# Peptides against a protein of PDB entry 5KEZ: the designs that were tried, part 43

Target 1, 320 residues: chain A of PDB entry 5KEZ
Amino acid sequence: NVAIYNPFRPWWERYQPVSYKLCTRSGNEDEFRNMVTRCNNVGVRIYVDAVINHMCGNAVSAGTSSTCGSYFNPGSRDFPAVPYSGWDFNDGKCKTGSGDIENYNDATQVRDCRLTGLLDLALEKDYVRSKIAEYMNHLIDIGVAGFRLDASKHMWPGDIKAILDKLHNLNSNWFPAGSKPFIYQEVIDLGGEPIKSSDYFGNGRVTEFKYGAKLGTVIRKWNGEKMSYLKNWGEGWGFVPSDRALVFVDNHDNQRGHGAGGASILTFWDARLYKMAVGFMLAHPYGFTRVMSSYRWPRQFQNGNDVNDWVGPPNNNGVI

## One batch from the design tools (peptide; aimed at target 1 Q16 L115)

Design b2_p19_5_s1 (made by RFdiffusion4, then SolubleMPNN; from b2_p19_5, 12 letters changed)
Fold by OpenDDE base, seed 2:
Structure b2_p19_5_s1 (fold): chain B 320 residues (1-320), chain A 19 residues (1-19)
Amino acid sequence: as target 1 above (320 residues)
Amino acid sequence: MTYNEKLYKYYKAKMDAVF
């Protein structure tokens, strides 16, 4: 991915890929392979956060400032380490003046235009699908158990399916023969937009963002909410079907929403209430559960916003 | 504006709409 130095190595640089090489601040491919093997041998499975909707931002300077030293040129859409070129992006397909998503009520823009400047891959093209599948299959062959698909809302469900149809079965050294990778898709569906979580049910589970938001409100006893109202928790609260839901109290994005917008989300900063929420989530049968493991950072709130929300995990001069 | 800043602002707006 791109190496960002202003601010200094933020967490979100990981979501700006320039290649599919397994060499980042966290280690190289050999170290990753070793970790996967050791984890599998003791029954711990690995799921990769796969960034396949886009490459890096269009405004990033060309050069070799990347975690693996690969050259890239966002201006010319040149990513030779893949390789991708201008033929592999949706620049000509997006009809907005800026090239970015301008209207989230237009599903075509949401999927064919750039997410906040991130170069949008042409996932309709078999070449692009194959390059992504090769990346994911490499991980499968190493021994990972599945994937979180980042920014799934910004990909056509059919394109995702086409990629998934190219995937290998899981590595039979650790998984039963014929096992398929576990897929869950990040889709932010809080209502009010044309793209729905149900559009993606055919590809695997989806994130249910209403879960943490509503649970936080109840546990905080906001608006007269009571724990007794959780009797019909799950589908009864308007959530997606349990067998399609990936649920969580917080994630890395909404964990940074304290002060304004997203204040209902419970995090480790509210230790007692957070433990109650996580305990309830783990005890309740609704959905597939995910528990967050995060870190403290020096929060500084200005006008309800944490100006240090970019801070990444603990590191030694950029090395994790 | 960075990727995270843009996404974060959008996320906040959507979260507020839930309530």
Scores: peptide ipSAE 0.034, ipTM 0.690, DockQ to the pose 0.069
OpenDDE base, seeds 1, 3, 4, 5: peptide ipSAE 0.030, 0.032, 0.031, 0.032; ipTM 0.676, 0.686, 0.692, 0.677

Design b2_p19_5_s2 (made by RFdiffusion4, then SolubleMPNN; from b2_p19_5, 11 letters changed)
Fold by OpenDDE base, seed 4:
Structure b2_p19_5_s2 (fold): chain B 320 residues (1-320), chain A 19 residues (1-19)
Amino acid sequence: as target 1 above (320 residues)
Amino acid sequence: MTYNEKLHNYYKARMDKVF
């Protein structure tokens, strides 16, 4: 991915890929293989956060400032380490003036335009699908158990399916023969927009963002909410079917939006309430649960927003 | 403003710091 130095190596640089090489702040491919092997050997499975909707931001300077040293040129859409070129992006398909998503009530914009400047891959192309599948298959062969698909809301479900159909079975060294990768898709669906979580049920599980939002209001006793109202928690609250749900109290994004947009979201900053929420989540049978592991950072609020929301995990001169 | 809109705005603000 792009190496960003202003601010200094933010966490979100990870979501601006320039290649599918396994060289990041976390280590190189050999180190990754070693970790996966060690984890699998003790029954801990690895699920990769796969960024396949886009490459890096369109305004990032060209060069070799990347975690694996690969050259890239966002301006010309050149990512030779893949390789991708101008033919592999949705620049011509997006109809907005900026090239970015301007209206989230327009599903076509959401899928075909750039997410906040991130170069949008043409996933309709078999070439692009194959390059992504190659990347994911490489990870599968290493021994990962599945994937979180980043920004799934911004990909057509059929394109995702086409990629998934190209995937290998899981590594038989650790998984039963014929096992398929576990897939869960990040889709922000709190209602009010045309793209629905149900659009993606055919590909795997989907993040249920209503879970953390609603649980937060209940635990906080906002709007007269009571714990007793949780008696029909899950589908009874309008959430997706349990077998399609990936549930969580907070994630890395809404954790940083605490007080700035996702005020209901509980985080480790509110330890007592957070423990209550996480405890409830783990005890309740609804959905596949994900527990957040995070870190403290020096928050600095300006106009309700944390100007240090970019701060990544503890590191040694950028290396985690 | 809906929660969705707030999240979208947050993401935009985050990326605008780079561009």
Scores: peptide ipSAE 0.056, ipTM 0.728, DockQ to the pose 0.569
OpenDDE base, seeds 1, 2, 3, 5: peptide ipSAE 0.032, 0.036, 0.035, 0.039; ipTM 0.695, 0.722, 0.722, 0.720

Design b2_p19_5_s3 (made by RFdiffusion4, then SolubleMPNN; from b2_p19_5, 11 letters changed)
Fold by OpenDDE base, seed 3:
Structure b2_p19_5_s3 (fold): chain B 320 residues (1-320), chain A 19 residues (1-19)
Amino acid sequence: as target 1 above (320 residues)
Amino acid sequence: MTYNERLYNYYKKRMDSVF
């Protein structure tokens, strides 16, 4: 991915890929392989956060400022380490003036335009699908158990399916023969937009963001909410079917959220309430649960916003 | 804007619809 130095190595640089090389601040491919092996050998499975909707931001400077030293040129859409070229992006398909998503009520924009400047891959192309599948298959062959698909809301479900159809079975050294990778898709569906979580049920589980938001409100006792109202928690609260839901109290994104809804999200900053929420989530049968492991950073609020919300995990001179 | 800034704005806007 892009190595960003202003601010200094933010967490979100991970979501600006320039190659599919397994070479990042966390280590190289050999170290990753070693970790996966050691984890699998003790029954701990690895699921990779796969960033496949896009490459890095269109405004990032060309060069070799990347975690693996690969050259890239966002301006010309040149990512030779893949390789991708200008033909592999949706620049010509997006019809907005900026090239970015401007209206989230337009599903076509959401899928075909750039997410906050991130170069949008043409996932309709078999070439692009194949390059992504090769990346994911390499990980599968190493021994990962599945994937979180980042920014799934911004990909057409059919394109995702086409990629998934190219995937190998899981490594039989640790998984039953014929096992398929576990897929869960990050889809932010809080209602009011045309893209629905149900659009993605066919590809795997979907993140249920209503879960953490509503649970936070209840545990905080906002709006007169009571714990007793959780009697019909799950589908009874309008959530997706349990067998399609991946649930969580917070994630790396909404942990840094603000506003009324953002403020409802419980995080480790509110330790007592957070423990209550996580405890409830783990005790309740609804959905597939995910527990966040995060870190403290030097929060600095200006006008209600944390100007240091970019701060990544504890590191040694940029190395994690 | 940064990835985080986008998400911040998104959650600020969309999470309110849940309540």
Scores: peptide ipSAE 0.036, ipTM 0.704, DockQ to the pose 0.066
OpenDDE base, seeds 1, 2, 4, 5: peptide ipSAE 0.031, 0.041, 0.035, 0.038; ipTM 0.693, 0.717, 0.717, 0.704; seeds 2, 5 fail the geometry check

Design b2_p19_5_s4 (made by RFdiffusion4, then SolubleMPNN; from b2_p19_5, 13 letters changed)
Fold by OpenDDE base, seed 3:
Structure b2_p19_5_s4 (fold): chain B 320 residues (1-320), chain A 19 residues (1-19)
Amino acid sequence: as target 1 above (320 residues)
Amino acid sequence: MTYNEKLYKYYKERMDKVF
């Protein structure tokens, strides 16, 4: 991914890929392979956060400032380490003036235009699908158990399916023969927009963002909410079917969120309430649960916003 | 604006619909 130095190595640089090489701030491919092996040997499975909707931001400077030293040029859409070129992006397909998503009520924009400036891959192309599948298959062969698909809302479900159909079975050294990778898709569906979580059920589980948001209001006792109202928690609250839901109290994004929705999200900053929410989540049968492991950073609020929300995990001069 | 600022703008807009 891009190595960003202003601010200094933020957490979100990981979501700006320039190659599918497994060399990052966390280590190189050999170290990753070693970690996966050691984890699998003790029954701990690894699921990779796969960023496959896009490459890095369109405004990032060209060069070799990347975690693996690979050259890239966002301006010309040149990612030779893959390789991708201008033919592999949706620039010509997106019809907005900015090239970015401008209207989230337009499903076509949401899928074909750039998410916050991130260069949008043309996932309709078999070449692009194959490059992504090769990346994911390499991880599968190493021994990972599955994937979180980042920004799935911004990919056509059929394109995702086409990629998934290219995936290998899991490594039989640790998984039953014929096992398929576990897939869960990040889809932000809070209602009111044309793209629905149900559009993605065929590919795997989906994130249920209503879960953490609503649970936060209940635990915080906002708007007269009571714990007793959780008697029909899950589908009864309008959430997706339990067997399609991946649930969580917070994630890396909304942990840093602001506004009404962001404010309701419980995090380790509110330790007591957070423990209550996590405890409830783990005790309740609804959905597949995910527990956040995060870190403290030196928050500095200016006009209600933390100017240090970019800060990544504890590191040694950028190396984790 | 930074990537993070853009991202959180997106999240803020989406999460606000829950309430």
Scores: peptide ipSAE 0.031, ipTM 0.719, DockQ to the pose 0.069
OpenDDE base, seeds 1, 2, 4, 5: peptide ipSAE 0.031, 0.030, 0.029, 0.029; ipTM 0.692, 0.705, 0.674, 0.703

Design b2_p19_6 (made by RFdiffusion4)
Pose (drawn by RFdiffusion4):
Structure b2_p19_6 (pose): chain A 320 residues (1-320), chain P 19 residues (1-19)
Amino acid sequence: as target 1 above (320 residues)
Amino acid sequence: SWATTQWNTWVAEHVARYQ
């Protein structure tokens, strides 16, 4: 991923890929393989956050400011370490004047245009689908059990299916024959938009962002909500079917208060109420549960938004 | 910086849509 130095090494630089080499601030390929093997050998599975909608920001300076020193040039669309060229991006397919996503009532541009200027991969091309699949198959053979598909709302459900069609079965040393990767797709669907999370049920589960937003408001006793109203918690509140939901109280993004749910999202900062919300979630049968494990940062709210929400993991001069 | 501008855009869009 791009090594971003202003601001200093933000957590979200990891969502701007430069290549598919397994080489990050978290470690190299040897350390990654070692982790996956050790965890599988004690029965704990690894799920990978797959960033496949885009490469890095179009305005990022060319050079080798990358976590493995790989060269890249966003202005010329050259990512030779993969390799990707200008033919591999949606510049000619997007119809907005800016080339970015401008209107979320237009389902097409949400898919074909640049998400906040991030170079949008042409996922309809077999070559691009093959390069992504090669990356995910490398992970599958190492032994990962599934994937979080980042920014799934900005990918066509069919393109996702075409990529998944190319994946190996899970490593037969640890998983039964014919096992398939666990897929959960990150789609923020609070209603009122043309894209529905149900559009993605063919590919795997989806993140149910309504879950934590509603639970936070209820536990905080905001907007007239009471815990007694949780008697019909689940699809009774308009959530996706339980067998398609990945649920959580907060995630790494919206724990910073700017996300789906804003200030209602309970986090470790609200430890007393947070424990209650996690407890309710873990006790209730709805959904497959994910628990957040975080790091502290110097929060500094100005106008209800944290100007330090970009701060990366604890580090000494960028070393985690 | 470009990264700050991009991030501010992202935050603004999330605040406008999901809150």

Design b2_p19_6_s1 (made by RFdiffusion4, then SolubleMPNN; from b2_p19_6, 12 letters changed)
Fold by OpenDDE base, seed 2:
Structure b2_p19_6_s1 (fold): chain B 320 residues (1-320), chain A 19 residues (1-19)
Amino acid sequence: as target 1 above (320 residues)
Amino acid sequence: SWAEEQYEKYRKRMVDLYQ
């Protein structure tokens, strides 16, 4: 991915890929293989956050400022380490003046235009699908158990399916023969937009962002909400079917006060209420549960916003 | 930086839609 130095190595640089090399500030491919093997051998499975909707920002300077030193040129859409070229992006397909998503009520824009300047991959092309599949298959062959698909709202469900159909079975050294990778898709659907979580049910599980948002409201006792209302928690609250839901109290985005859920989201900063929420989630039989493991950072609020919300995990001069 | 600006735009978008 792109190496960002201002601010110094923020967490979000990880979501601006310039190659599919397993070479980041977290380690090289051999170290990753070692980790996956050691984890699998003790029954801990690995799921990769796969960024496959886009490459880096369109205005990032060309050069070799990346975690593995690969050259890239966003201006010319040149990513030779893949390789991708201008033919592999949706520049000509997006009909907005800016090339960015301008109207989230237009599903076509949401999927064909750039997410905040991030170069949008032409996932309708078999070449692009194959390059992504090769990346994911390499991970599968290493021994990962599945994937979180980042920014799934911004990809056509059919294109996702086409990629998934190219995937290998899981590594039989650790998984039963014929096992398929576990797929969950990040789709933010709190209502009010044309793209729905149900559009993606055919590809795997989806993130249910209503879960953390509503649970936070209840536990905070906002708007007269009561714990007793949680008796029919799950589908009874309008959430997606349990077998399609991946649920969580918070994630890295909304833990920083932005993203889906707003201020209702409970985090470790409110330890007592957070423990209540996580405990309830783990006890209640709805969805596939995900527990957050995070870190503290020096929050600095200005005008209601944490100016240090870019701070990444604890590191040694950028090395994790 | 430009990257940071894009991050802020994303955050703003998310806030506008879901708060």
Scores: peptide ipSAE 0.031, ipTM 0.656, DockQ to the pose 0.765
OpenDDE base, seeds 1, 3, 4, 5: peptide ipSAE 0.028, 0.028, 0.024, 0.028; ipTM 0.679, 0.677, 0.651, 0.644; seeds 3, 5 fail the geometry check

Design b2_p19_6_s2 (made by RFdiffusion4, then SolubleMPNN; from b2_p19_6, 11 letters changed)
Fold by OpenDDE base, seed 5:
Structure b2_p19_6_s2 (fold): chain B 320 residues (1-320), chain A 19 residues (1-19)
Amino acid sequence: as target 1 above (320 residues)
Amino acid sequence: SWAEKQYNKYVERMRKLYQ
C-alpha cells in the first residue's frame, strides 16, 4: 500500500493498495506464511481483510513511496506491480463531474465512481477479476480460511460473484477437502438508500451495521430504549437473517466515525457499557460474532471531531 | 496541498460511514 507521511502513517493508508504483494508494515510474506501456519496448527483460522474495490487515492504522488517499494502512478492509473493500467479503472464509466461518488441514492455512482478519490477498479473486466482472484488464491493456498471483502457496497454483487467463482478450495493441509473460503462482505445498510444488504446474500454473509448502532442506543438508554426491548433481538429488530449476519459492537471505522449514528457506537472508551454490549452479543445466538481488539490513541476533539482519528496502531516511528 | 487532499478524502469517508 501507499506510505503516507502527512499525517504520519495513518491507519487508512492500508486501504490504499498499489500492489497485491504481501509486504506491509506488519511484515513480509514469509512472516505472514509462518503466522498462518502456526495459527492453523492450533485451530485458529485467519480471515484476510481484502481490499479489492479500488487502488490508492487519485491524489497520491507517483513514485515508490509504498510499503514494498513498488512504483505506482495514480495520475496515469499505472500500477505495474499488478499490473494495472488506465484500461482497468472505471474512469470512463463514472459520469459525475468530480469522478467521485456524489449521490449515494444513485446506485450506479456508488459502484462505478471513486469512493472519496480512491481509484475505482473495473471489476466487470475478466482481467481485473483474474488479478484479484490470483491475489486471493495465493492467500488461500497459504492457508487462510476466508475473507472480509472491504467496500462491498461499492462493487456490483455479480462482479463479486465472478471473482469468488474463480477461488480455490481451502488448503487441504488444514481444512476438509472441498472446503470453500468463508466470505463476509462489508455493506453499510442502515436503510434509506437503494443498495441493500440483501443484494449480497448470494455471495456470503454481510455486516449488519444496525446491530452495533441499535445496541448502543439501548445500552446507553437513549430515546427511552430499554433492555427488555431486546427480547426479539435479531430479525425482530429488522436485521438481516441470522445466517447472513456478521455482527459486532464496533469496528475500526465507526470507532472513529462522526456520521449519523456514530455517537451511539460503544467502544472501549466507554469500558463498562462496552463490556455489557460485548457480553450480550456473545451470549445471544443471533448472527456470527466478531470481537474488536483496538488500541488507545491521543484523541483531540475540535468541534465534535477527533483531529487524531487517523492515528494507527502503536508503533515506533512508523515501525510496527 | 497533497496532505489536505488526503485528509479531505478520509473525512468524507467518515461522513459516509452510516449511509
Scores: peptide ipSAE 0.031, ipTM 0.672, DockQ to the pose 0.511
OpenDDE base, seeds 1, 2, 3, 4: peptide ipSAE 0.025, 0.023, 0.022, 0.025; ipTM 0.665, 0.569, 0.571, 0.656

Design b2_p19_6_s3 (made by RFdiffusion4, then SolubleMPNN; from b2_p19_6, 11 letters changed)
Fold by OpenDDE base, seed 1:
Structure b2_p19_6_s3 (fold): chain B 320 residues (1-320), chain A 19 residues (1-19)
Amino acid sequence: as target 1 above (320 residues)
Amino acid sequence: SWAEEQYNKYVERMRKLYQ
């Protein structure tokens, strides 16, 4: 991914890919392979946060300022490490003046235009689908169990399905023969928009952002909410079907006050309440559970906003 | 609406990726 130095190596640089090389501040490919093997050997499975909707921002300077030193040129849509070129992006498909999503109530813009300047891949093209599938298959062959598909709302479900249809079975060294990768898709659907979580049910599970938001309000006893109201927790609260739900108390976005959930989201900063929420989630049968493991950073609130919400995970091992 | 507010915060976060 791109190396951002102002601020210094923020967490979100990881969501601006310039190649599909496993060479980032999280480690190199050998280290990743080693981790996957060690985890699989003790029954811990690995899923990868796969950023496949886009490459880096269109305003990032061209050059080799990336975690693996790969050259890239956002201006010319040149990502030779893949390779991608101008033919592989939705520049000509997006009809907005800016090239960015301008109307989030227009599903076509949401899928075909740039998400806040992030170069939008032409996922309708078989070439692009194949390059993404090659990346994901490499991970599958290493031994990962599945994927979180980042920014799924911004991809056409059919394009996602086309990519998924190209995926290998899981590595038979650790998984039963014929096993398919576990797929869950990040879709923020709190209602009121044309794109629905149900649009993606055919591809796998979907993130249920109502879960953490509503659980937070209940445990915080906001708006007269009571724990007893959780008797019909799950579908009874209007959530997606249990077998389509990936549930969580918080994620990397909303623990920083961003994204779906707002102030209701419980995090490790609210230790006691957070433990209650996580405990409840793990005890309740609704959905497939995801437990957050994060880190502390020096929060500095200015006008209600943490100006240090960019701080990335600790890194002192020399990984560029 | 509440939902719109939450989504707007998400968009705001994504804009930081473009800094």
Scores: peptide ipSAE 0.037, ipTM 0.722, DockQ to the pose 0.075
OpenDDE base, seeds 2, 3, 4, 5: peptide ipSAE 0.036, 0.025, 0.032, 0.035; ipTM 0.706, 0.608, 0.674, 0.674; seeds 2, 5 fail the geometry check

Design b2_p19_6_s4 (made by RFdiffusion4, then SolubleMPNN; from b2_p19_6, 12 letters changed)
Fold by OpenDDE base, seed 1:
Structure b2_p19_6_s4 (fold): chain B 320 residues (1-320), chain A 19 residues (1-19)
Amino acid sequence: as target 1 above (320 residues)
Amino acid sequence: SWAEEQYNKYRERMRKLYQ
């Protein structure tokens, strides 16, 4: 991914890829392979956060300022490490003046235009699908068990399916022959927009962002909410079907005041209430549960916003 | 709406990513 120096190496630079090489501030490919092997050997499976909707921001300077040292040129849409060129992006398909999504009530913009400047890959092209599949298959062959598909809301479900259809079976050293990758898709659907979580049910599970948002309001006793109201928690609260839901109390975005849920989201910063929420989630039979493992950072609030929400996880590989 | 407000915070994160 791109190396961002202002602010200094933020967590979110990881979501601006310039290649599919496995070298980031989390480690190199050898280290990753070693981790996957060690984890699989003790029954712990690995699911990769796959950023396949886009490459880096269109305004990032060209050069080799990336975690793997690969050259890239956003201005010319040149990513030779893949390789991608100008033919592999949706610039000509997006009809907005800015090239960015301007109206989230327009599903075509949401999927064909740039997500806040991030260069939008033309996933309709078999070439692009194949390059992504090659990346994911490399990970599968290493021994990962599945994927979180980042920014799935911004990809056409059919394009996702086309990519998934190219995926290998899981590595038979650790998984039964014929096993398929576990897929869950990040889709923020709180209502009010045309794109729905149900659009993606055919590809795998979907994140249910209503879960953490609503659970937070209940446990915080906002709006007169009571724990007794959770008797019909799940589908009874308008959530997606249990067998399609990936549920969580918080994630890396909304624990920083970003993402769906806002101030209602409970995090480790509110330890007592957070433990209550996580405990309830694990006890209640709805959805596939995910528990967050995060880190502390030096929060500094200005005008209600944490100006240090960019701070990444601690590491010892600052050279990368 | 409440839903729109919450999602706008996600959009804000995306803006920062582009920075």
Scores: peptide ipSAE 0.033, ipTM 0.718, DockQ to the pose 0.075
OpenDDE base, seeds 2, 3, 4, 5: peptide ipSAE 0.030, 0.032, 0.030, 0.028; ipTM 0.664, 0.704, 0.676, 0.654; seeds 3, 4 fail the geometry check

Design b2_p19_7 (made by RFdiffusion4)
Pose (drawn by RFdiffusion4):
Structure b2_p19_7 (pose): chain A 320 residues (1-320), chain P 19 residues (1-19)
Amino acid sequence: as target 1 above (320 residues)
Amino acid sequence: SPEPGFVYAGMPGGPGTYP
């Protein structure tokens, strides 16, 4: 991924890919393989956060400011370490004047245009689907058990299916024959938009962002909500079917208060209420549960938004 | 089908969403 130095090494630089080499601030390929093997050998699975909708920001300076030193040039669309060229992006397919996503009532541009200027991969091309599949198959053979598909709302459900069609079964040393990767797709669907999370049920589960937003408001006793109203918690509140939901109280994004749910999301900063919300979630049968594990940063709210929400993991001059 | 495990994000903190 791009090594971003202003601001200093933000957590979200990891969502701007430069290549598919397994080489990050978290470690190299040997350390990654070692982790996956050791965890599988004690029965704990690894799920990978797959960033496949885009490469890095179109305005990022060319050079080798990358986590493995790989060269890249966003202006010329050259990512030779993959390799990707200008033919591999949606510049000609997007119809907005800016080339970015401008209107979320238009389902097409949400898919074909650049998300906040991130170079949008042409996922309809077999070559691009193959390069992504090669990356995910490398991970599957190492032994990962599934994927979190980042920014799934900005990918066509069919393109996702075409990529998944190319995946190996899970490593037969650890998983039964014919096992398929667990897929959960990150789609923020709070209603009122043309894209529905149900559009993605053919590919795997989806993140249910309504879950934590509603639970936070309820536990905080905001907006007239009471815990007694949780008697019919689940699809009774308009959530996706339980067998398609990945649920959580907060995630790495919206724990920073700017996300789906804003200030209602309970986090470790609200430890007393947070424990209660996590407890309710873990006790209730709805969904497959994910628990957050975080790091502290110097929060500094100005106008209800944290100007330090970009701060990366604890580090000494960028080394984690 | 899912089983208990960690989510690897190439960075501590788990998965997020690009701003």

